# Peptides against a protein of PDB entry 7BBL, part 3

Target 1, 86 residues: chain A of PDB entry 7BBL
Amino acid sequence: IAQESLESQEQRARAALRERYLRSLLAMVGHQVSFTLHEGVRVAAHFGATDLDVANFYVSQLQTPIGVQAEALLRCSDIISYTFKP

## One batch from the design tools (peptide)

Design b1_p9_2 (made by RFdiffusion4)
Fold by OpenDDE base, seed 5:
Structure b1_p9_2 (fold): chain B 86 residues (1-86), chain A 9 residues (1-9)
Amino acid sequence: as target 1 above (86 residues)
Amino acid sequence: FVTNHPRSF
């Protein structure tokens, strides 16, 4: 009974976290987002969309250390965090 | 452009 309760709690927690994540994706549409990548690399870009499994971010006007890319693909696995002003 | 950043495992 305790184990089932724990599993149920974890399931609800994961669902809540996923919902918050998805809501953040909706909120960033059309906004400039600051992304923190591995090894301290930071980039800024306008969020366009994600693929259906949210594995990639499709962005525009990506400001990188080596220049601006008109359109770019950011893999979610490369992103540590992101911030934006909704 | 596609990111190709290293990550630690």
Scores: peptide ipSAE 0.059, ipTM 0.687, DockQ to the pose 0.072
Fold by OpenDDE base, seed 2:
Structure b1_p9_2 (fold): chain B 86 residues (1-86), chain A 9 residues (1-9)
Amino acid sequence: as target 1 above (86 residues)
Amino acid sequence: FVTNHPRSF
């Protein structure tokens, strides 16, 4: 019986995590999402869409410590984690 | 509005 290489197993694991991530983006559409940013900053916003590279989150009603932004762009590299209710 | 937070490579 052929044994899958460790490298192949790691590749499949990365692919599975990527798929789960992309599915979470689809599930966010139309929902309020809580984002944890660097330096312990937490914001909430309604998720609209991402760009093709999934480099940016286009959101509305962004609740920040200094006020509410009607429309905003969150860079994915600024985001540590997020939570939402599907 | 665009976020501007510190990032790691």
Scores: peptide ipSAE 0.060, ipTM 0.691, DockQ to the pose 0.077
Fold by OpenDDE base, seed 1:
Structure b1_p9_2 (fold): chain B 86 residues (1-86), chain A 9 residues (1-9)
Amino acid sequence: as target 1 above (86 residues)
Amino acid sequence: FVTNHPRSF
């Protein structure tokens, strides 16, 4: 009986994680998302879109500790995690 | 507005 190689298993796992991530981005469109940033900063914003390589999040109504920004760009590298209700 | 938080490597 042939067994899938470890490398193939890892590849499938990475692909599954990537797909899950991308699907989450699609699911959050138009919804308010809570973002956890570095230095313990937490913000909430309505998700609009990302760029081609998902390097940036385009959001609106960004609620920051110092006020609300109508439009904002969140660098994905600044984001530790996010949560939302689809 | 663009965030500029430190990156975690």
Scores: peptide ipSAE 0.059, ipTM 0.695, DockQ to the pose 0.075
Fold by OpenDDE base, seed 3:
Structure b1_p9_2 (fold): chain B 86 residues (1-86), chain A 9 residues (1-9)
Amino acid sequence: as target 1 above (86 residues)
Amino acid sequence: FVTNHPRSF
């Protein structure tokens, strides 16, 4: 049996991580999510959806340091990490 | 409302 190349192993690993990430997005729909942004900013919001290329998070009831936004758009590139309770 | 924070690209 031929040994799978390192490149093929890495591709499978990336695919598995991507699948887990996408399932995480599905799991957080409607839940309050805590987002850690750059410069130590932390916000909480109810997750609604992402666009097709997962460039933006569409959220509601965004709790920011300067007040609550009923609706907001979080750019994924602004997000360092997030956590939620499924 | 749209965020605009420092980012890596």
Scores: peptide ipSAE 0.053, ipTM 0.691, DockQ to the pose 0.078

Design b1_p9_2_s1 (made by RFdiffusion4, then SolubleMPNN; from b1_p9_2, 6 letters changed)
Fold by OpenDDE base, seed 1:
Structure b1_p9_2_s1 (fold): chain B 86 residues (1-86), chain A 9 residues (1-9)
Amino acid sequence: as target 1 above (86 residues)
Amino acid sequence: EVTLTPVRW
């Protein structure tokens, strides 16, 4: 009987978490998402896609306190959290 | 409703 190394176990765990996260993003496609940004700013937009490392969120119909932007790019570094209804 | 936060890979 051979035992998997601790490093291998950790790798599998990280991979599983990543996959779950990515699947969550896929579930958001086409849905309106509410984003909580810094300084208490909250916006809503339809989720389109993200880049490979999920550094940016490409959204449409971004509703901001000032107005609506047809297309917009949200940097993940500006996002605290986001919610959507599957 | 699902709430998520950006993650670090």
Scores: peptide ipSAE 0.461, ipTM 0.885, DockQ to the pose 0.700
Fold by OpenDDE base, seed 4:
Structure b1_p9_2_s1 (fold): chain B 86 residues (1-86), chain A 9 residues (1-9)
Amino acid sequence: as target 1 above (86 residues)
Amino acid sequence: EVTLTPVRW
């Protein structure tokens, strides 16, 4: 019985997780999302889209401690977590 | 409510 290599298993796992994650992003489209950033900073914004490599979140109506930005880009690397209501 | 974290690939 042929067995899939560990590398192949990991690859499939990553692919599955990626797809699931991407679908979750799709679910956020148009919704307000609460983002937890570093240093305890929390912001809220309407999720618009991400780039193909999901390196950035393109959002609108970003509510920050210093004001509201109509359009903004949030680097995923700056985001600790985010919550939304489907 | 759903909580997510950015995923690293």
Scores: peptide ipSAE 0.465, ipTM 0.886, DockQ to the pose 0.669
Fold by OpenDDE base, seed 5:
Formats: sequence, structure tokens, C-alpha cells
Structure b1_p9_2_s1 (fold): chain B 86 residues (1-86), chain A 9 residues (1-9)
Amino acid sequence: as target 1 above (86 residues)
Amino acid sequence: EVTLTPVRW
């Protein structure tokens, strides 16, 4: 009986996970998101977009401890987690 | 409410 290769199975699995993740990003558009960064830093901002490899989050109205930035870029590598209400 | 973490590809 024919069986799909392990490589093919992994490829499909990664593709499915990527799609689901991208859909979650779409759900964030226009919403305020709470970001938990390193060293206990927490900020809130409205999600705008990401680059194609989701390396950076482009946000607006970024609330930081020292003030609000109209536009900002958050590197995904600096983010521990983020929360939003769909 | 949804909580996510950055994903490794």
C-alpha cells in the first residue's frame, strides 16, 4: 500500500501551521494588541501588518512607558507573547 | 481572547 513520504508529510504539516498562523494575524488587523517583551516590558499597540516572513510587526499608537509613538516596528524576536481580543 | 507566541519556521 502506497504511503506518503515523511518529507511530504512534514511539508504539509508546516504549510497548514503557517496558514493557521497567518489567519490569526489577519484577525489582529485593526485591533489593539498587548505585547509582552523581554525584561518585563509590556506595551500595547494597534496591529497594522507584518512582512512576508513575519520577522517584524508594524504597529500604530504604540503605548510605551515613556509615551505613545504614532508608528513603530516591533521585531518578533523581541516578543515573548502577544494577546488580543478578536 | 487569543494569546500567541512568535513561531519558528
Scores: peptide ipSAE 0.461, ipTM 0.885, DockQ to the pose 0.661
Fold by OpenDDE base, seed 3:
Structure b1_p9_2_s1 (fold): chain B 86 residues (1-86), chain A 9 residues (1-9)
Amino acid sequence: as target 1 above (86 residues)
Amino acid sequence: EVTLTPVRW
């Protein structure tokens, strides 16, 4: 039986973790998500989708301090954390 | 509720 290299094992482990994270993103589709941004700003929006590299979050009905935006793009670099009810 | 943080790969 051929022995898998350590590097290959680590690659599979990383892939498994990524898959689990991506499945979490799929679980958010259609749900309202609370986003915590920098400077203590918190907004709520319905999650639509992300890029494959999770660079941006495409959302709808974004509730901001100055009103509601029908559609919006949130840069992941501006997000500290996000919470939703599965 | 589930709380997540953005992940960079």
Scores: peptide ipSAE 0.464, ipTM 0.887, DockQ to the pose 0.756

Design b1_p9_2_s2 (made by RFdiffusion4, then SolubleMPNN; from b1_p9_2, 5 letters changed)
Fold by OpenDDE base, seed 5:
Structure b1_p9_2_s2 (fold): chain B 86 residues (1-86), chain A 9 residues (1-9)
Amino acid sequence: as target 1 above (86 residues)
Amino acid sequence: PVTLRPRVW
């Protein structure tokens, strides 16, 4: 029985996770998203777009502890998790 | 709801 290499299995697994992630970004368009950031900071914003390498989230109506920002940029590296209702 | 966590690719 032919066995797929470990490297190939890992590559497929990463590809599947990446696809799921990208699909979530597509599903976020037009929705309010709750973001969990570091130090227990939680914000909510409407998702607008990302850059091509998905390094940043461009959002609107960002609700922060000190007020609402009309437009903002969230670095993906600052985000622990995000939740939205499709 | 959908919850995701960014990861290192």
Scores: peptide ipSAE 0.345, ipTM 0.841, DockQ to the pose 0.598
Fold by OpenDDE base, seed 3:
Structure b1_p9_2_s2 (fold): chain B 86 residues (1-86), chain A 9 residues (1-9)
Amino acid sequence: as target 1 above (86 residues)
Amino acid sequence: PVTLRPRVW
C-alpha cells in the first residue's frame, strides 16, 4: 500500500477547505453581509458574487459611513472579516 | 451568524 505524500495530503486538505469556503459564498448570495475593513471601518451590503479568484466581492446596497452605494466592488485584500446569517 | 475571512487560495 503506497503511502500518500505529505504534499498530497496537504493538497487534499486545501481542496476540502476551498470547497467549504465556496459553498459558504453560495450561501451568502442575496443576503446582507457585515464587512469589517481596516481602520475600524464597518460596512454592510448585499452579497452578489465574487470573481473566480475570490479577489473581489461584488455587492449591492453598500452602506458606508458617508452614504449608500447601489453597486460596489470590495477588494478582498481590504476585508479583515465578514459575517452573515445563513 | 457565520464569520469568514477571505483568503487567496
Scores: peptide ipSAE 0.345, ipTM 0.841, DockQ to the pose 0.764
Fold by OpenDDE base, seed 1:
Structure b1_p9_2_s2 (fold): chain B 86 residues (1-86), chain A 9 residues (1-9)
Amino acid sequence: as target 1 above (86 residues)
Amino acid sequence: PVTLRPRVW
């Protein structure tokens, strides 16, 4: 019987993870999101959008340890994880 | 709540 190659299985797994990620971004639009950044820094902001390669997160009402920024850009590389309520 | 980690794709 024919078996799917390991490479094909890995490709499907990557595609599934990518879809999950992109769908999460869509679900976050307009919602407050908690971001965990490096050095244990945690911020909260309303998610607006991301660029095509998800290099940057465009957010509003960014709550930082030292104040609130009305509009801000978070680099994806600065983000360890994010949490939101759908 | 949903928690995810950004990835470099």
Scores: peptide ipSAE 0.344, ipTM 0.841, DockQ to the pose 0.715
Fold by OpenDDE base, seed 2:
Structure b1_p9_2_s2 (fold): chain B 86 residues (1-86), chain A 9 residues (1-9)
Amino acid sequence: as target 1 above (86 residues)
Amino acid sequence: PVTLRPRVW
């Protein structure tokens, strides 16, 4: 009986997670999102858009411990997790 | 609420 390779199974799993991620980006447009960054830093911002390779989040009204930034660029590599209400 | 974790793909 032919069995799908482990590598192929992992590839499908990654693809499924990627699709879920991309759909979440569509769902969060215009919503306030809570971002968990490194070192326990938590910020909230309204999601605007990403670039084509989803390397950066373009957000507005970024609430930081220091104050509110009207517009900001969050690197996806700096984000541990995010939470929003669709 | 939905929580996701970005990854380097």
Scores: peptide ipSAE 0.347, ipTM 0.844, DockQ to the pose 0.631

Design b1_p9_2_s3 (made by RFdiffusion4, then SolubleMPNN; from b1_p9_2, 5 letters changed)
Fold by OpenDDE base, seed 3:
Structure b1_p9_2_s3 (fold): chain B 86 residues (1-86), chain A 9 residues (1-9)
Amino acid sequence: as target 1 above (86 residues)
Amino acid sequence: EVTLTPRRW
């Protein structure tokens, strides 16, 4: 039996991670999400939407160290990780 | 709870 190449295995692994990520975006709609940003900054916000290439997160009620922003834009590049309850 | 890291994929 021909063994799948290492490159092909890595591609499937990345595809699985991408699928999980995209499914999480659907699950987050309307929920409060905790975002971990650079320099240990953590914020919470209600997830609204992303653009098509998931470059930006459009959120509401963003709880920051200096107060609450009613509407805000989080760049994906600023986000280390996020946590939510489905 | 579910935790994800956007940069991993």
Scores: peptide ipSAE 0.356, ipTM 0.842, DockQ to the pose 0.540
Fold by OpenDDE base, seed 5:
Structure b1_p9_2_s3 (fold): chain B 86 residues (1-86), chain A 9 residues (1-9)
Amino acid sequence: as target 1 above (86 residues)
Amino acid sequence: EVTLTPRRW
């Protein structure tokens, strides 16, 4: 029985995860998103866009512990997780 | 509700 290699399986799994991630970005447009950042910091913001390589999230109405920022940039590397309702 | 963790793909 021909079995797919481990490397091929991992490649497909990563591709599927990436597709899911990219689709989530599309679904986030215009929605409020809750972001979990490092050190237990949690913020909420309306998702606007990302750059081409999804390195940065451009958001509006960012609710921070010290107040609301009208426009902000969140680095993807600073985001542990995010949650939104489609 | 959707929750994602952007990690090293």
Scores: peptide ipSAE 0.355, ipTM 0.837, DockQ to the pose 0.571
Fold by OpenDDE base, seed 2:
Structure b1_p9_2_s3 (fold): chain B 86 residues (1-86), chain A 9 residues (1-9)
Amino acid sequence: as target 1 above (86 residues)
Amino acid sequence: EVTLTPRRW
């Protein structure tokens, strides 16, 4: 019985994670999202949109440790994780 | 509640 290679299994797992991510972007529209950034920084913002190819997050009412920014851009590379209620 | 980690793909 031919077994799928480890690399192929990893590719499928990444594809599944990517699909889940893309679906979450649709679900996040209009909701407040909690973002965990580097160095333990946590921020909250209302999700507006993404640049799908670059995965930039366009958010509003970004609550930072030093104040609120009305409009902001969060790069995907700066985000460790995010949490929201659908 | 949904939590995602973009770095995992």
Scores: peptide ipSAE 0.357, ipTM 0.843, DockQ to the pose 0.502
Fold by OpenDDE base, seed 4:
Structure b1_p9_2_s3 (fold): chain B 86 residues (1-86), chain A 9 residues (1-9)
Amino acid sequence: as target 1 above (86 residues)
Amino acid sequence: EVTLTPRRW
C-alpha cells in the first residue's frame, strides 16, 4: 500500500487552505469583516474586492480605533486573521 | 462564523 510522502501531504494541505481562503473571499463580498492586524489592532470593514494576486484587500466603512474611513486598502501581509458571518 | 488566516499556505 503506497502512502503519500510527507511533502505531498503538506502540499495538499496548503492547497486546501488556499482554496478555502479564496472561497472565503468570494463569500465575504459585501459583508462586514473583522480584521485582526498587527500590534493587537482590530478593525471592522465591509469587504469589496482584492487585486489579481490577492495582495491587497479593498474595503469600505473601515472602523478603526480613531474613526471611520470610507474607503481603505488593507495589505494581505498586514492581516493576521479575519472573521465574518457568511 | 468563519475565521481564517491568510498566512497558513
Scores: peptide ipSAE 0.360, ipTM 0.842, DockQ to the pose 0.542

Design b1_p9_2_s4 (made by RFdiffusion4, then SolubleMPNN; from b1_p9_2, 6 letters changed)
Fold by OpenDDE base, seed 2:
Structure b1_p9_2_s4 (fold): chain B 86 residues (1-86), chain A 9 residues (1-9)
Amino acid sequence: as target 1 above (86 residues)
Amino acid sequence: EVTLTPFTL
């Protein structure tokens, strides 16, 4: 009746969340994504890729309140959430 | 439609 340690349970939970996150990145490739940033800013862009440590999102056709950027880099730390249709 | 937040390890 051995019980998994709390530490192990937390590790599995983190691993599951990381997998879900990574799968979402794969699913977003080429799709338009709506990003909610800080200060109430919301932008839309086509997702291209991320760097190896997933610190940045490389996107195209970034629609901002003041115009469209052909290509842009969004730091993950600046993103509160993102929404897309698989 | 899916909504997520960035996940940092």
Scores: peptide ipSAE 0.469, ipTM 0.884, DockQ to the pose 0.659
Fold by OpenDDE base, seed 1:
Structure b1_p9_2_s4 (fold): chain B 86 residues (1-86), chain A 9 residues (1-9)
Amino acid sequence: as target 1 above (86 residues)
Amino acid sequence: EVTLTPFTL
């Protein structure tokens, strides 16, 4: 049994993470999601859809520190992490 | 409950 190269192992690891990420996006549809943004800011919103190419989250009922927005666009670059109940 | 971070391409 020849040992798989480090590069190949890393490629498989990235592929696994990508798959998990994509599956989570599908699982979030219609659910409320808690988002942790920069500087410890936390918001909650109902997940609608994602633009996989541009990396945007389209959400509704976004609860922010200053109020609720019926519809909103969250850039993935602004999100540190997100939590939801499948 | 699941916690993830946006995937960077």
Scores: peptide ipSAE 0.504, ipTM 0.896, DockQ to the pose 0.642
Fold by OpenDDE base, seed 5:
Structure b1_p9_2_s4 (fold): chain B 86 residues (1-86), chain A 9 residues (1-9)
Amino acid sequence: as target 1 above (86 residues)
Amino acid sequence: EVTLTPFTL
């Protein structure tokens, strides 16, 4: 019986993960998101937008351990994970 | 609640 190649299966899996990721970004717009950064740092902010090519998160009302920033830029490379309620 | 992590595909 003909079977899809492993490479093709992996390609579809990657595509599905990418779609899930992008959809989550859309769902985050306007919502407060909890970000877990390196060294155990956790911050919360309202998600505004991302630059998919540059991999940046543009947020507002960023609550950090030392204060609140009205506007801020979070690099995706510095984010371990993010959580939000749709 | 949804939790994700940025990653390279």
Scores: peptide ipSAE 0.410, ipTM 0.859, DockQ to the pose 0.605
Fold by OpenDDE base, seed 3:
Structure b1_p9_2_s4 (fold): chain B 86 residues (1-86), chain A 9 residues (1-9)
Amino acid sequence: as target 1 above (86 residues)
Amino acid sequence: EVTLTPFTL
């Protein structure tokens, strides 16, 4: 019985996760998102968009521990996780 | 509610 290799299975799984991630970005547009950053810092902001390589998140009304920024750029490398309500 | 982590290729 021919069986798909472990490598090809991992490739399909990675592709599925990537698609899920990209779809989540589309679902977040216009919604307020809670971002968990390093050192336990948590901020909330309205998601706007990302660049083509998804290296940065462009957000608005960023609520930080020290104030609110109308427009802001969050580097994806600084984000541990994000939560939103579809 | 959905919680995810940034995806890196």
Scores: peptide ipSAE 0.512, ipTM 0.897, DockQ to the pose 0.651

## One batch from the design tools (peptide)

Design b1_p10_1 (made by RFdiffusion4)
Fold by OpenDDE base, seed 2:
Structure b1_p10_1 (fold): chain B 86 residues (1-86), chain A 10 residues (1-10)
Amino acid sequence: as target 1 above (86 residues)
Amino acid sequence: MTTSDLLAER
């Protein structure tokens, strides 16, 4: 039994994490999501869609400290984490 | 509104 190389194991692990991430985006559709951004900023919004390269989140009903924004664009690179109820 | 707007509020 040829032992899988460490590099191949790491590649499969990265692929599995990427798949789980993409599946989470599908599961977020139509749900309110809590986003943690840099500088301790936390917002909640309804997830709508992403662009093809998952560079941006298109969201609605964005709850901010200064009010609710009907539609907004969140850069994925600015998002540290998110939580939602499936 | 964009992420930049959210970060500028501090």
Scores: peptide ipSAE 0.250, ipTM 0.811, DockQ to the pose 0.030
Fold by OpenDDE base, seed 5:
Structure b1_p10_1 (fold): chain B 86 residues (1-86), chain A 10 residues (1-10)
Amino acid sequence: as target 1 above (86 residues)
Amino acid sequence: MTTSDLLAER
């Protein structure tokens, strides 16, 4: 039985993680999402869309400590985690 | 508003 190479196993693992991530983005559409950013900043917003390379989240009704922003841009690299109810 | 604005509040 030819054992799959370590490289091939890692490639499949990365592909599976990427797929799960993309599926989570699809599931976020139209939902309020709680985002955890750096420095302990937490915000909630309705997820609208991402750009094609998933570098930015376009959100609406962003709840911040200083008020609600109708529309906002969240850089994906600044997001530590997010939670939402599907 | 961008993430930079959110992080600058501290």
Scores: peptide ipSAE 0.255, ipTM 0.813, DockQ to the pose 0.030
Fold by OpenDDE base, seed 1:
Structure b1_p10_1 (fold): chain B 86 residues (1-86), chain A 10 residues (1-10)
Amino acid sequence: as target 1 above (86 residues)
Amino acid sequence: MTTSDLLAER
């Protein structure tokens, strides 16, 4: 039985994490999501879509400390984490 | 609004 190389195992792990991430984005569509951003900023918004390279999240009803924005763009690089109920 | 706007408002 040929043992899989460590590099191959790591590649599979990275692929699995990426797939899980992308599936979470699909599951997020139409749901309110809580986002944790840099500087301790936390917001909630309805997830709409991402661009092709998942650089940006297009969201609606963004609840911010100063009010609600009907439409907004969240840069994915600014997002530390998110939570939602599928 | 963008994340830049959100971060600038603090």
Scores: peptide ipSAE 0.251, ipTM 0.813, DockQ to the pose 0.031; fails the geometry check
Fold by OpenDDE base, seed 3:
Structure b1_p10_1 (fold): chain B 86 residues (1-86), chain A 10 residues (1-10)
Amino acid sequence: as target 1 above (86 residues)
Amino acid sequence: MTTSDLLAER
């Protein structure tokens, strides 16, 4: 039995993580999500959508330390983590 | 509002 190469194993692992990530985006649509950004910034917002390459999150009712923004754009590269209740 | 605005205001 030919052992699967390390590269092939890593490719399958990345594909599985990507699939799980995309499914999480579908699951959070319309829900309030808590986002952790750099420099200890934390916000909550209702998730609306992403662009096709998942570079940005389009959100509504963004609760920030300085007030509530009706609509906002969060760059995915600025997000360290997020949590939500399905 | 963008993430750049959120980070700049700290």
Scores: peptide ipSAE 0.255, ipTM 0.813, DockQ to the pose 0.031

Design b1_p10_1_s1 (made by RFdiffusion4, then SolubleMPNN; from b1_p10_1, 3 letters changed)
Fold by OpenDDE base, seed 5:
Structure b1_p10_1_s1 (fold): chain B 86 residues (1-86), chain A 10 residues (1-10)
Amino acid sequence: as target 1 above (86 residues)
Amino acid sequence: MTTQDLLAAL
């Protein structure tokens, strides 16, 4: 039985994850997104844009423990995870 | 989605 090379399998896996990420960006448009940051901090915001290479999240109406920020930048390195209601 | 998954995709 012909078996796909390990390298090819890894490439497909990365491509699948990339597609999943991109689709999540499309799906979050128009919805409030919950971001889990370091130190147990959770914030909510509306998605604006992202840099696809470094995954900087440009968001609006960022709700933080100390108030609301109209426009904000969330660095990928600061984000542990994100969720939203489709 | 986690950033771990994201980083694995890049």
Scores: peptide ipSAE 0.236, ipTM 0.796, DockQ to the pose 0.064
Fold by OpenDDE base, seed 1:
Structure b1_p10_1_s1 (fold): chain B 86 residues (1-86), chain A 10 residues (1-10)
Amino acid sequence: as target 1 above (86 residues)
Amino acid sequence: MTTQDLLAAL
């Protein structure tokens, strides 16, 4: 049995992760999302949109330690992870 | 999902 090349395996892995990410975006619409930022900071917001290539998160009702922002931009570089109740 | 996973996908 001819083994799939390492490059092909990596390509499939990237494609699978991309699909998972895109599906998560669809699933989070209309829900409050919890974002874990650096230094253990956690914020919550409603998802608005993203730039699919840059992964900026345009959000609303951002709950921060100092208050609520009606609209905000979260950069991917600021985020460690996100979770939500689908 | 982690941004590490996201970076791997981009």
Scores: peptide ipSAE 0.240, ipTM 0.798, DockQ to the pose 0.066
Fold by OpenDDE base, seed 4:
Structure b1_p10_1_s1 (fold): chain B 86 residues (1-86), chain A 10 residues (1-10)
Amino acid sequence: as target 1 above (86 residues)
Amino acid sequence: MTTQDLLAAL
């Protein structure tokens, strides 16, 4: 029985991850998202938009220990992970 | 979601 090539398996894996990511973006709309940043910093914000190529996160009501920013940009390189309650 | 997963997807 012919087996799918390694390259094809990797392509499917990437596609699955991409789909998961895109679905998470859809699901987080209207919810407060918790972002874990470097150096143990954690912030909360509402999702606005993202760049599909660079994955910059444009957010609102960014809550930090020192205050709230009405609008903010979180670069993908600044983010370790994010979670939210659907 | 982790950025590692995101980067792997690109």
Scores: peptide ipSAE 0.240, ipTM 0.800, DockQ to the pose 0.066
Fold by OpenDDE base, seed 3:
Structure b1_p10_1_s1 (fold): chain B 86 residues (1-86), chain A 10 residues (1-10)
Amino acid sequence: as target 1 above (86 residues)
Amino acid sequence: MTTQDLLAAL
């Protein structure tokens, strides 16, 4: 039985994850997104844009524990995960 | 989506 090489399997896995990420960006447009940051901090914001290579998130109406920022930049290094209601 | 998954995709 011919088995797919490890390199080929890894390539397909990376491609699938990349596609899922890109589709999530499309799906979050127009929705409030919940971001989980370090130290248990959670914020909510509307998606604006990203730098696809660096994964910076440019957002609006950022709700933080301290207050609301009209526009803000969230670096990938600050974010653990994000969720939203489709 | 987690940044761990994102980093694995790069």
Scores: peptide ipSAE 0.189, ipTM 0.767, DockQ to the pose 0.065

